# Peptides against a protein of PDB entry 2AUS, part 33

Target 1, 323 residues: chain A of PDB entry 2AUS
Amino acid sequence: ADIKREVIVKDDKAETNPKWGFPPDKRPIELHIQYGVINLDKPPGPTSHEVVAWIKRILNLEKAGHGGTLDPKVSGVLPVALERATRVVQALLPAGKEYVALMHLHGDVPEDKIRAVMKEFEGEIIQRPPLRSAVKRRLRTRKVYYIEILEIDGRDVLFRVGVEAGTYIRSLIHHIGLALGVGAHMAELRRTRSGPFKEDETLVTLHDLVDYYHFWKEDGIEEYIRKAIQPMEKAVEHLPKIWIKDSAVAAVAHGANLTVPGIVKLNAGIKKGDLVAIMTLKDELVALGKAMMSTQEMIERSKGIAVDVEKVFMPRDWYPKLW

## One batch from the design tools (peptide; made by RFdiffusion4, then SolubleMPNN)

Design b1_p11_3_s3
Fold by OpenDDE base, seed 1:
Structure b1_p11_3_s3 (fold): chain B 323 residues (1-323), chain A 11 residues (1-11)
Amino acid sequence: as target 1 above (323 residues)
Amino acid sequence: MEKLSLDPYQK
């Protein structure tokens, strides 16, 4: 879900120096890649790890990471964060996901019954982690945000499903099949969304990346590879944001916690403990951190630690030290 | 309705 967050302005007179930093739209191609995220269409067959290794090879990168594992047989949206942006995946791992799934029923069920039963799986479900997960198999709740039946053809049910991160669609289908009384299995699965990344014009294949990298390196055409890579700021669009003064940017980039006086504007509805993105007034990602105050506390207080800075992304030299 | 216990075997 696109969470529209209200923006509360705390300092309406705060200006930014256009000479400082590198806004996402103004990064040289090399710098854009260093702070990039690919909205990859993962093919079926390879693991998410193999695909990341291929991207590193194709683009001649030292580091990359993915925004949430897809099984080998599962295709679709795999965000791959590059180089200096690699750690932004921590914002994507907890993000909601959407899938299109083909469920095959092991018996004949009236369509009305299929629709009725599948609707009962919207909301909170209890899941046991898979045996292959390194996590102790503790029962956990997960949210199914929505189920949209796209097509029913006899025993084949095509549906869209929005889920909380770490919801297992195969298990969902198994339980739907049990509830229908005939059993079911997952015939096909595609991920159509991972947080802010969806099936749109930014979705690219491994083949596209090969071609686009070739056009850049051999033909000097950077346009294609530039479009194929999203700025790292895309990977935090779903997070609540805090925009800071130019004078606070270098301190946060050095790993200092954000204090209340550094805040220019912020999203409504931040709670203590939330993961937040610290942004410049030019919408550059400085850091991710844990909110130590609510939005209301950040407005009302004149001092104190607003955000415990956990991961810095911005280089220390993009903004001057003004302390 | 009892919260259905999903046993996710797979991601």
Scores: peptide ipSAE 0.006, ipTM 0.405, DockQ to the pose 0.016; fails the geometry check
Fold by OpenDDE base, seed 3:
Structure b1_p11_3_s3 (fold): chain B 323 residues (1-323), chain A 11 residues (1-11)
Amino acid sequence: as target 1 above (323 residues)
Amino acid sequence: MEKLSLDPYQK
C-alpha cells in the first residue's frame, strides 16, 4: 500500500463534469454503505464467514465479502466489502499482509541466536502448502518483507512480520523453530495490516457497528456509521491506477475494455498482466482489470486495448453514454 | 535452507 507511484499525465486538458458520478466523499449515507468497506477488527473466536454474516445482519445488508480469511483464533484487520463493493475484496487478496505473532519456543535459545536466525527469514522463503489445503502442494516462493522482534521473554518471542499474500505465519514460526534447533509453535496471531487497511482510526469492532447503526436509525445521527465505513476506493489504493476520460466511463461501466484514447493519466510502472484500478477523474472506482500494455506502451500508443476489464463496480447510469 | 510455507488458515 505504501508504494508511492508516479502519476504520468497523458491528457492535461481533460476535465470532468461535477454533475456526473458520486465521488467517495459526496455519497449519501445509503450509497456510501452500498459502496463501502469496513476495516473490521475481527475478534478471536468466530470464523471470518460468521463475522461477515453478523455484519450483514447488523447493517441489514444483502451481500458482503471479506478480503482474506483469518482463522477463528486470529484477530485483527479484516476488510469487509459491502453490497455493490463486495467484489472489491479481489484487490485485497494479492495485497501484502502484516501480523504480530507470539512464537513459543520448545527449548531455551540465547536471545542473540533468536535474533540472528529470525533475521535470516527476511527475504525469499520456500513454501510448501499444508496437506489440508485445497491448493496443490507445489513448492512456491514467498517473500517475508521484514521481521521486527518486539519482545523476547525466555521462550516467548513477540514479533511483527510483513509478508507476501499467502504467506502463512504458523509455518514460518515452525521453520524458525526448526532453524533454532528446538522447535516452535504459534501461540497467538493478530493481523495488523491487509494492504491499505491497517490498525488506525478506521478500525472498528462489531460492537461499534451495532451502536453506530443504532445511532443512525433511531437517533438520525449518520456521522458514526459514515466514519465506520470506508469508500470502496480505499480497497484499491495499493493498486496501480489508470484515470479515464468522462467519455470513457460509461463504456467501461458497461464492461467494455479500456482503450488507449480513454486514458487521461496513469501510474508509472504498470506491467502487462498487472491488476489495475480504472478510476474517474474524481477518484471513483469504475472497474478492475488486467493491464494489456505497460505504462510505456499506454503512453506511446495512440490506440489498442490498454486494460481488459474484469470487474465493473460503477453503475451504468452514473455517467452518460458519450459514444 | 528451505524456509517452508505458513499455515492455510492464516491467509
Scores: peptide ipSAE 0.012, ipTM 0.465, DockQ to the pose 0.019; fails the geometry check
Fold by OpenDDE base, seed 5:
Structure b1_p11_3_s3 (fold): chain B 323 residues (1-323), chain A 11 residues (1-11)
Amino acid sequence: as target 1 above (323 residues)
Amino acid sequence: MEKLSLDPYQK
């Protein structure tokens, strides 16, 4: 589900210098690419790693990484983080996923029974990881957030499903088929969402990227490639955020932990141990880190480590050293 | 714009 996070202001008088940093919407094209994430429509056929390698070749990049593997035959939303943004994928790996799946039943089942049984799979399910999974083959629970049946045509059931990260849709369909008493298999699968990335106007193909890069390099038209690449801040939209003073930015960019006095505003509902995004007052991603306090503790305390900084993204020179 | 988050643990 999309949850609106309340913003609690600690310092309503905190100002930011407009000369410092590079807001996500104001980066020069080269810098935008260096801190970019592509919402790729992965074609069926290639592996997610092959697609990342192709993007690196098309865009002449040194490094890139994807926000969660899609099997070769699976199409759809594959976030690809570029260059200096590559490690932002760690925010996307634990994020919820949505799929559209075609399930083929191995026998005739009344539509009312299909609907009733599929509704029972909303909630906690027990899964065994597939043989080819890098995950230890232990039974584990996974949450199914919702199942929406789109179409039923005889033995073919088209449905949308929202799931916890690392839920296996093939295994879900197998268990639905068992519960229906006839058996089932996954005929088709498309990923329609990965955290903040979905099927929208930002979704681009490999072909689009070839054309857009050509328009930039040969014709001097940067608008297409600029629109095809999202700022890395998009990849952390789903995380709870802490916004910090300009005076704290350079210290965090050097790898210092965030202390309570550096906080200007923060989201409600942060718990100790949560992954949080540390932001500037211009909505620039400084770092990802682990919350060492709750939101309430960060409000009430005058001192202490608020966030253990795990990964810095911002260059050290975007903000002056004010410590 | 108030950003909606996909919570991986909530319906």
Scores: peptide ipSAE 0.006, ipTM 0.435, DockQ to the pose 0.020
Fold by OpenDDE base, seed 2:
Structure b1_p11_3_s3 (fold): chain B 323 residues (1-323), chain A 11 residues (1-11)
Amino acid sequence: as target 1 above (323 residues)
Amino acid sequence: MEKLSLDPYQK
């Protein structure tokens, strides 16, 4: 579910200078690419790393990174952050995921029993990471947010599943098969969501990127490549946000921690230790950081470090130094 | 059986 967060205003008189910064919708095409994220439809076959390497070649980029590995055989939503936005993938790694999976049962099971048992797997499950996972093979709990059965055809079960980050759908299907008493395996898997990125009009293929880059470089048509790349701010839509004064932007862009006097408005429900996005009043991403205070503490206190700044994205020169 | 790893933490 898209978590709608309430916005609390601390300074209702705070204005922003329209001459400073580059709002997400007003970046020149080269700058838009430098601060871009592609909602890629990853094909089945290649690794997520191979796909990132191809995007770098197609778009003539030095750096890129993906918002969470898909296995070679898995298709669908792979956010790929570009150039100066590469580090924004940190916001996407902990984000919830959705998949459509085809499960094949190793025996005949009545449909009513399939439906009943799969419903029991909504909630907390114990998983062991696969042998090929880069994560140390420790038992861990993961949340299954929902299971929606789409179709049952004999031994084939098509279902939608929403899960906590790092839930292994193959392991889930294995456990469902054990609970059904016949065993099961994952026949097909597609990722349909990764945090704010989903199957929508922003989803593009590698082929689309080739064509759109050629239209820009050969024909001078930037419209297609501009639409194919989302602003990096899209990759932080699911995070709690803190909006800051123009006078605080340059300091944070230089790597200074955010102090309470710099806050104009903020989301409700921030806890100490949360990953937060620091935004300008033009909804530009300045930095990611760790909340050092709750929302309530940021409202009540007149001073102190509100956010420990971990990753700066905004260039130092977009806003003037006002200190 | 190739164990597909949906690991978001592969650097």
Scores: peptide ipSAE 0.005, ipTM 0.415, DockQ to the pose 0.031

Design b1_p11_3_s4
Fold by OpenDDE base, seed 4:
Structure b1_p11_3_s4 (fold): chain B 323 residues (1-323), chain A 11 residues (1-11)
Amino acid sequence: as target 1 above (323 residues)
Amino acid sequence: APKRSLEPYQK
C-alpha cells in the first residue's frame, strides 16, 4: 500500500474492449458483493471466525474469509473477503499491520527513558509466538517498521506501531516492559491497518452491515451496501501487478499460466518467487500467482512462463476465448 | 451492540 511501484509498459498499443469484463466500479450490486471485501471494524469480544460467521448470516452468504486473525479482545480493521473473493485473503495474510496499543507499565519510569527504550525496538526483533498461537513456537525475527508514541500518562503509554505480519504486540509490550526494568502488559490493542485496509471511510461495523443490507433488501436502496463493500481488487493493491492483454484473460481465467506475450504492462521490482496480481487493462483481478521471472526477465524475454497461476478469481465467461 | 470502540484512544 505504501510502496509506489513504477509501471513499465511493454505494449503501448494494447487496447481493451469496453464490453468485456466488469470493472470494479461498474459491477451490479449482486456481483459487487460476490467479489467484495468488507473493511470490518471488529468489535472486542468475539473471535475473528465468529465475526465472519455473523457477516455470512447478515448478508446471506455461503462463504467468507478474513485477512488475518484478530484476537478476541482486539478490535479494529478486519478485512472480510466475501463469496468468490474469499481466497483473496491469501494476499492479506503476509501484509504489514498497524496497531494502536495501550501499554501499562508496572512501575514508574521517566518519560525520556520510555521514549529512548521504545525507539530501540524499531527494526528487527526476536519473538516467540504465544502458547495460544497455531504457529509453531520457534524463535523468529520480525520487523517493527516504526513506533510512534502518541501519549504518555504516568504508567500508561499509548503508541502506534507498524509491524511485519505475525508480529505479536503483546510480546513486544512484554519485552519493552522488561527492557524498562519494571515490566509491562498490553492493556488494550486495536488494529488500525491491515495492508491496504485502514481506518477510513470504508470501515464499517456489524450494525452498519445489518442496516445497509436491510435498506437494500426492504427499501431497494443499494447505495449503502455498495459503499460498505470494497471490490476484491482493493485487497491486492499492495501487491506487484501485471496487466495482461484481453486475449490472455480467458486463458488465465481457465487456469493457464501467464506467458510473456500476454503482458501489456507490469510493476518494476518483481522478483522470482513474488506473489503477484494478474490484472486486466480495466484493473480487474484475474488471478494471483507466483512470479517465475523478474520484471527484467519479463521485459527482455519474448516467451516463457511469467507467472505460475495459483488462484483464479475472474469467471471464465467475462472475457471471450480468443484462441 | 458491536459499536466502534475508539473510546480508549479518543482523548
Scores: peptide ipSAE 0.021, ipTM 0.440, DockQ to the pose 0.047
Fold by OpenDDE base, seed 3:
Structure b1_p11_3_s4 (fold): chain B 323 residues (1-323), chain A 11 residues (1-11)
Amino acid sequence: as target 1 above (323 residues)
Amino acid sequence: APKRSLEPYQK
């Protein structure tokens, strides 16, 4: 998520009309909610689906979705996309995750050996999906980006781990336990990060949402509920971006593919097949799509389909049809 | 042993 991407400008003269669209900072509260994502602190106990259903009831919403299942016993960062933003969760599924895990060892192991063996699990690991996963039980590689041991207390090892999407921490701990020769299991797990969503001042509880909704509805105080909901654009911060002309926005909002002439600026390092966010010059999310060209091809070419538009978020009326 | 809740590590 924290990869700084260079921005390449194709059209330095492109302007945007301030009367068109609704920048994330200028949305009325109702519209902010309609295009919102909650950085929820999921409690241990409920399923991710139950928590989404509670948020829908608390906030009187028709639709919501979460950015990747946490098991009932797992707490922490659960992005919940609201209403018109619901489909933005597809951008969060492939995003890296961070966890804090408590591993319990089934025997005594010297601390130096624990540290040495856990360091060997940084990098590529082989995993088999659990029996109850909707995923075919094929062996697959996954990246462990880092392991940070926080505390060792006898047989209990607290550690932070950054992982590729769909890495099973329970399976990682099992393999660490095998490598240590004593066996191990996952005692506790908390997710501390899901792409751009982390443990920060934006993290809110279900209780906070109840109170903040009450303050808005009963007392007319919007501040708390506004702060508790992030704009949907937050959910795409980790993606490569393409910024488009005002004249291209309505076409893309109608589901047209983005063509090269519509591009004002773009991130470096886009590859063919990458998931990209199509943005206005006011940093509004128009759509998600699949890059049909590299960044270099999008710079060099004067025409062609740059992005196959898969999911439109922006309403069709925010920008005028200029075609 | 006091169950060290992950709660102290949220501070």
Scores: peptide ipSAE 0.018, ipTM 0.423, DockQ to the pose 0.033
Fold by OpenDDE base, seed 5:
Structure b1_p11_3_s4 (fold): chain B 323 residues (1-323), chain A 11 residues (1-11)
Amino acid sequence: as target 1 above (323 residues)
Amino acid sequence: APKRSLEPYQK
């Protein structure tokens, strides 16, 4: 998510009509909610599905979805995509995650040995999915991007860990305990990051949402509920982007594939097969799709399908048909 | 000793 992607300009003369579309920060409150994502602090106790059902009741919503399950006992960052934004969660499922975990050791181990062994778990690890996962119980590799030991107190080890999506922290702790020779278990777990969503000023509780919705509906104060909901574009910040001409927006919004002539600018390092966000020149999310070309091919070619459009988000009427 | 909890580390 933190990788700054270079932006390559293909058409430096491309302008956008200010009358078309709804930029993320200029949506009326009802439209902002329809295209919103909540950075929820999930409490320990409820399932991620129960929490989504509560948000739907609190905010009077027809649809919502979450950016990746947290177990009932696990707290922290749960992105909840609302209404028309619900399917943006597909961009968050493959995104990296960060956790803070408390590991309890089943024996005494010198601190230097704890630090040395935990450092060996940075990089590629082999995991077996737990019995309760819908995933085939095949051994699979996962990346541990970093392990940061925050505190050691006797047999208790508090650490931050950045991981590839679908890494099981409980299994990681079990393997660390085996490598230390004493065994270990996961005492506590909190998710501190899910792709672009972090523990920051945008993190809100279920209680905050109740209060903020009340202030809007009963007192006419929109400010709090507006701040509590992020635009759906936040949920794709970590993806490579392609920005398109105003003339291409309505076609893509109708489900047409993006062709090379429609591209104004794009991120460097797109590979064939990558998930990409198609954006307007006003940074509005039009669609998600699969890159059919590399960045280099999209620059060099004059024609062809650049992106196979998988999911449209933008309404068909925000931009005029210019084809 | 207070049970070591992640609560003090939740910002």
Scores: peptide ipSAE 0.025, ipTM 0.467, DockQ to the pose 0.033
Fold by OpenDDE base, seed 1:
Structure b1_p11_3_s4 (fold): chain B 323 residues (1-323), chain A 11 residues (1-11)
Amino acid sequence: as target 1 above (323 residues)
Amino acid sequence: APKRSLEPYQK
């Protein structure tokens, strides 16, 4: 998520009408909720699905979805996309994850050996999905981006781990234990990051949401609930972006594919087949789509389909039809 | 780095 992407400007004269759309910071509270994502601190105990159902009840919502399952016993960062933003979870599911894990060893191992063996689990690992996974039980590679040992206390090893989406930390710990020769199990697990969502001032509990909704509905204080809900645009911060002309926004909002003439600026390093976010010049999310061209092709070409639009988020009426 | 198979090494 921390990849700073260069922005290439294709049309430096492109302006945006301030009367069109609703920038993320200027949405009325009801509209902000309709296009919101909660950075939830999921408690241990409930399923991710139960927590989503509770949020829907607390906030009186019809629809919500989560940005990647946490097991019942796992706490921490669970992005919950609300109402019209629900489908933005498509951007979050493939995003990298970070965890803090407590591993308990089943025997005594020298600290130097623990450190040496755990370092060998950085990089590409082969995992078998657990029996209960809806994923076909084929061997699959996953990336461990980093392992940071935080503390070693006898048989207890606290560590931070950055992983590719769908890496099983329980399985990783089991294999570390086997490599150490004593065996190990996962005693505790907390997710500290899910793509652009991390442990920060935006992290809220279910209790916070109850209180903040009460303050809004009974006391007329919207500040707390506004702060507790992030704009849906937060959920796409980690994606490569393409910014489009005001004249292209309504067409894309109607489900038209993005054509090259509609591009104002774009991130470097887009490849054909990448998931990209189509943005207005006011940083509003219009749609998610599949890049049909590289960044270079989008610069060099004067015409053609740049993005195959898969999911529209923006209402059709926020921008005028200019075609 | 060598791809570590996280299949249990059936040794």
Scores: peptide ipSAE 0.000, ipTM 0.342, DockQ to the pose 0.012

Design b1_p11_4_s1 (from b1_p11_4, 5 letters changed)
Fold by OpenDDE base, seed 3:
Structure b1_p11_4_s1 (fold): chain B 323 residues (1-323), chain A 11 residues (1-11)
Amino acid sequence: as target 1 above (323 residues)
Amino acid sequence: LKFHKFIDFSK
């Protein structure tokens, strides 16, 4: 999410009709909810699935999904995609995560040694998924992007950690404990980031959602519930983007693959096989897809399939058929 | 106590 991507313009004359589509900032409240993502502060106790079920009940929704499971005891950032946006969570699954963890050591270790050993865990680590995971229990590498020790109090170590998706903090702490020679366990864990979603002014509780829904339904005040729900486009901010012509939008919205002539601008550094977001010139999410070309190939080629469209989000009627 | 303080400061 922190990677600034250069934008390469392929067609500088491309215009967009202001009458077509619904930009994220111009959606009526009902439509905003239909294409929304909540940055939920998940409480400790319930499962991620139970929390999603509660949100559906609170907001009277048919569908919702979460951007990556938190264990029952784990609190913090849980993106919950709503209704028509439900499947945008697939963009969040591969996204990096940040946690604050409390590690309890099973023996006394000098602070200098704790700091030195924890620094060695920045980079690539080998993990085996836990038994409860749906993932095959094969050894795999994971990246630890950073470890920031916040506080050391005897045997208790509070630290911030940025990790590749599917890194198990419990396993990391276990390995740190082994490297320290005394053993360790995870006492507390909070997720502070999931891709573009972090602890900020957009973070809301289940209680906030109850109150904000009542303010809207009983008092006619939509401001609070509008603010509590992010547009689905937030959930793809960390992805490389391709912006397309108005004439290509309806085709992609019908599930057609994006061809090179439809591209107006794109991010640098797209590789073949990357997950990309297909956007309108009004920054509306049309679809997610797999890049079939690099950025360079999309610039140099005059024709061909640029993106294999995997999931459409935009309704078919927001833009006219121009083919 | 320290972990709770961290949570409270994140509000």
Scores: peptide ipSAE 0.011, ipTM 0.570, DockQ to the pose 0.040
Fold by OpenDDE base, seed 1:
Structure b1_p11_4_s1 (fold): chain B 323 residues (1-323), chain A 11 residues (1-11)
Amino acid sequence: as target 1 above (323 residues)
Amino acid sequence: LKFHKFIDFSK
């Protein structure tokens, strides 16, 4: 998720009208909520679906969705996209995840051996999805980006792990236990990251949301609830971006595909088939789409469909129709 | 205990 992407400028003379759109920092509170994502600290106990239902009740929302299921017993970072932003969770589902896990070994193993074996699990691993997953129980490869052992205490191993989306930490721990020869189980699990969402000052509890909503509705204090909700644009920070001309925004907001002439700047390294975020010059999310060209093709070509627009977020009226 | 301590340090 922390891939630094170069920005290539295609049109250095492109300007934006400050009267058009609603930049993330300039949305009225109601509009901010409509296009919001909560970095929720999910408590242990409830399902991710129950927590989403509670948020909807607390904030009086019609729609919400989460950026990737946490099991009932698992706590930590659960992005919850609100209202008109609900569909932005699709950008978060494929995003990398980080966890802190407590592994309990079923026998005594020297610390040096624990460290050596766990290091071997960095890279590609083969997993079978658990029975509870709606996913077909086919063997699949997953990437373990890193394993950082935080503490070893006898049979208890606390570690941080960065993983590809849909890596099962319970299964990883089971395989580590097998490789150690003694067996192991997952005692505790917390998700510390989901793509761009981390354990930072934006992480809020359900209790925080109750209080902050009360301060807004009863006391007229918006600052807390505003801070507790991130703009939907946060949920696409990890995606390759394409910034478009003001004249192209309304067309894309109407569901038109992005054509090459509409591009002002773009990230390097876009490949055909990549999920990309289409942005205004004010860093407003217009739409998600599938790249139909590489970055290089989008630079070199004067015409053609650059992005197949799949999901529009921006209202049709934020920018004028200029076609 | 160690896991809870780690969670508390992240707050």
Scores: peptide ipSAE 0.017, ipTM 0.583, DockQ to the pose 0.038
Fold by OpenDDE base, seed 2:
Structure b1_p11_4_s1 (fold): chain B 323 residues (1-323), chain A 11 residues (1-11)
Amino acid sequence: as target 1 above (323 residues)
Amino acid sequence: LKFHKFIDFSK
C-alpha cells in the first residue's frame, strides 16, 4: 500500500472547472456518506457481515460492503464502504494486510530458535485455504512481506506480520509450529492494516458511530460523523491512478471506456491488466477499470482504449457532457 | 502480554 508511484504529466495545460464535480473535501454530509468508507475497528465476536448489517442500521443505509473478511474472533481494521461507494471494496480485496498475532507453542523452544525459524517464513509460503473459506481449497503460494517479533514470553510469541491478500495467519502459525517441532496455534489475532486503512485517528468503533450519528441527527453537529467517514477515494490510494480531462469525465461516468486522448496525467509502472483508478483533476474517483495499455503505451499512443471501465462510481450529472 | 495494548477489549 505504501508504494510511491511517480506521476507522469501528458498535458500540463489541462485545467479543471471548479464548478463541476464534488471533490472529496467539499461533499455535503449526505453526499459524503453516500460516497464514504468507514475505517471500522471490528470487535471480536461478530462476523464481518453482522458488523456491516449493524452499520447499515446505525447509519440508516440501504447498502454497505466490507474490504475483506475478518473471522468472528479477529478484531481490528475492517474498511466498510457505504451506499454508492459499496463496490470500492474490490480495490481493497487484493491489497496487502498487516496483523498482530499471538502464537502459542505446544512445547518449550529456545528463543534463538524461535527467532531463526520465524525469519525463514519471510518470503513465499505454500498455503491451503481453511475449510471454512469460500475459496477453492487449492494449494497456493502467498507472500509474507515481513515478520517482526514483538515479544516472546515462554511459549507465547507476539508478532507483527505483513502479508499478501488471502494469506491465512492461522495456517502460517501452524506451519511455524511444525517447523519448530513442537506445534503451535493462533491464540489471538488483530488486523492492524488493510491496504491504505490502518490503526490511526480514522479508526472508529461501532459505539463511536452510534454517538456521532446521534450528534448529527439530534444536535445538528456534522463534524464527528464527517470525520468518522473517509471519502471513497481513500480506498483507492494504493492503486495506480490515471487523471482525465473534464471533457472525458461524463463519458466515463456513462460507462464509456477511457481512451488515450482523455488522459492528463498517470502513474508510472502501470501494466496491461492492472486494476487502475480513473480520477478527475480534483482527485475525485470516476471509475475503476482494467488497464488495456502500459504507462508507456498510454504516453506513446495518440489513440486507443487505455482503460476498460469495470465499475463507475461518479454520478453522470457531476460533469457536463462535452461531446 | 502486550497484546492487550493492541486490543482494547473494554470497548
Scores: peptide ipSAE 0.016, ipTM 0.577, DockQ to the pose 0.048
Fold by OpenDDE base, seed 5:
Structure b1_p11_4_s1 (fold): chain B 323 residues (1-323), chain A 11 residues (1-11)
Amino acid sequence: as target 1 above (323 residues)
Amino acid sequence: LKFHKFIDFSK
């Protein structure tokens, strides 16, 4: 999520009409909610599905979805996409995750040995999904991006870990315990990051949502509920982006594939097959799609399908039909 | 709903 992508400009003369669309910062409160994502601090106890059902009741919503399951006992960052934004969670499923974990060792180990062995688990690891996983129980490689030991107190090891999506921290701790020769188990786990969503000023509780919705509906104060809900565009910040001409927006919003002439600017390093976000020049999310060309091919070619559009988010009427 | 953080980082 922290990878700064270079922006390559293909058409430096492209302008946008300020009367068209609804930029993320200029949506009326009802529309902001319809295209919103909550950075929820999930409490321990409930399932991720129960929490989503509670949010739907609190905010009087028909539809919502979460950006990746947390087990009942696991707390922390759970992105919850609302209403029209619900399917933006597809962008968050493959995103990297960060956790803080408490590992309890089943024997005494010198601190220097703990530090040395845990450092060996940075990089590629082989895991088998747990029995309760809906994922087929095949051995698979996963990346551990970093392990940061925060505290060691006798047999208790508090650490931060950045991992590829679908890495099992419980399994990682079990393998660390085996490598230390004494065994270990996961005592506590909190998710501190899910792609672009982290522990920051945007993190809210279920209690906050109850209060903020009440302030809006009873007192007419929309400020709190507006701040508690992020625009859906937040959920795609970690994706490579392609910005398109105003004349291409309505076509893509109707489900047409993006062609090369519609591109104004794009991120460097797009590969064929990548998930990409199609954006307006006002940074509005039009659609998600699969890149059919590399960045270089999109620059060099004058025609062809650049993106196979898989999921439209923008309403069809925000931009005029210019075809 | 009292939501307690499991890991108190304030230590």
Scores: peptide ipSAE 0.017, ipTM 0.545, DockQ to the pose 0.048

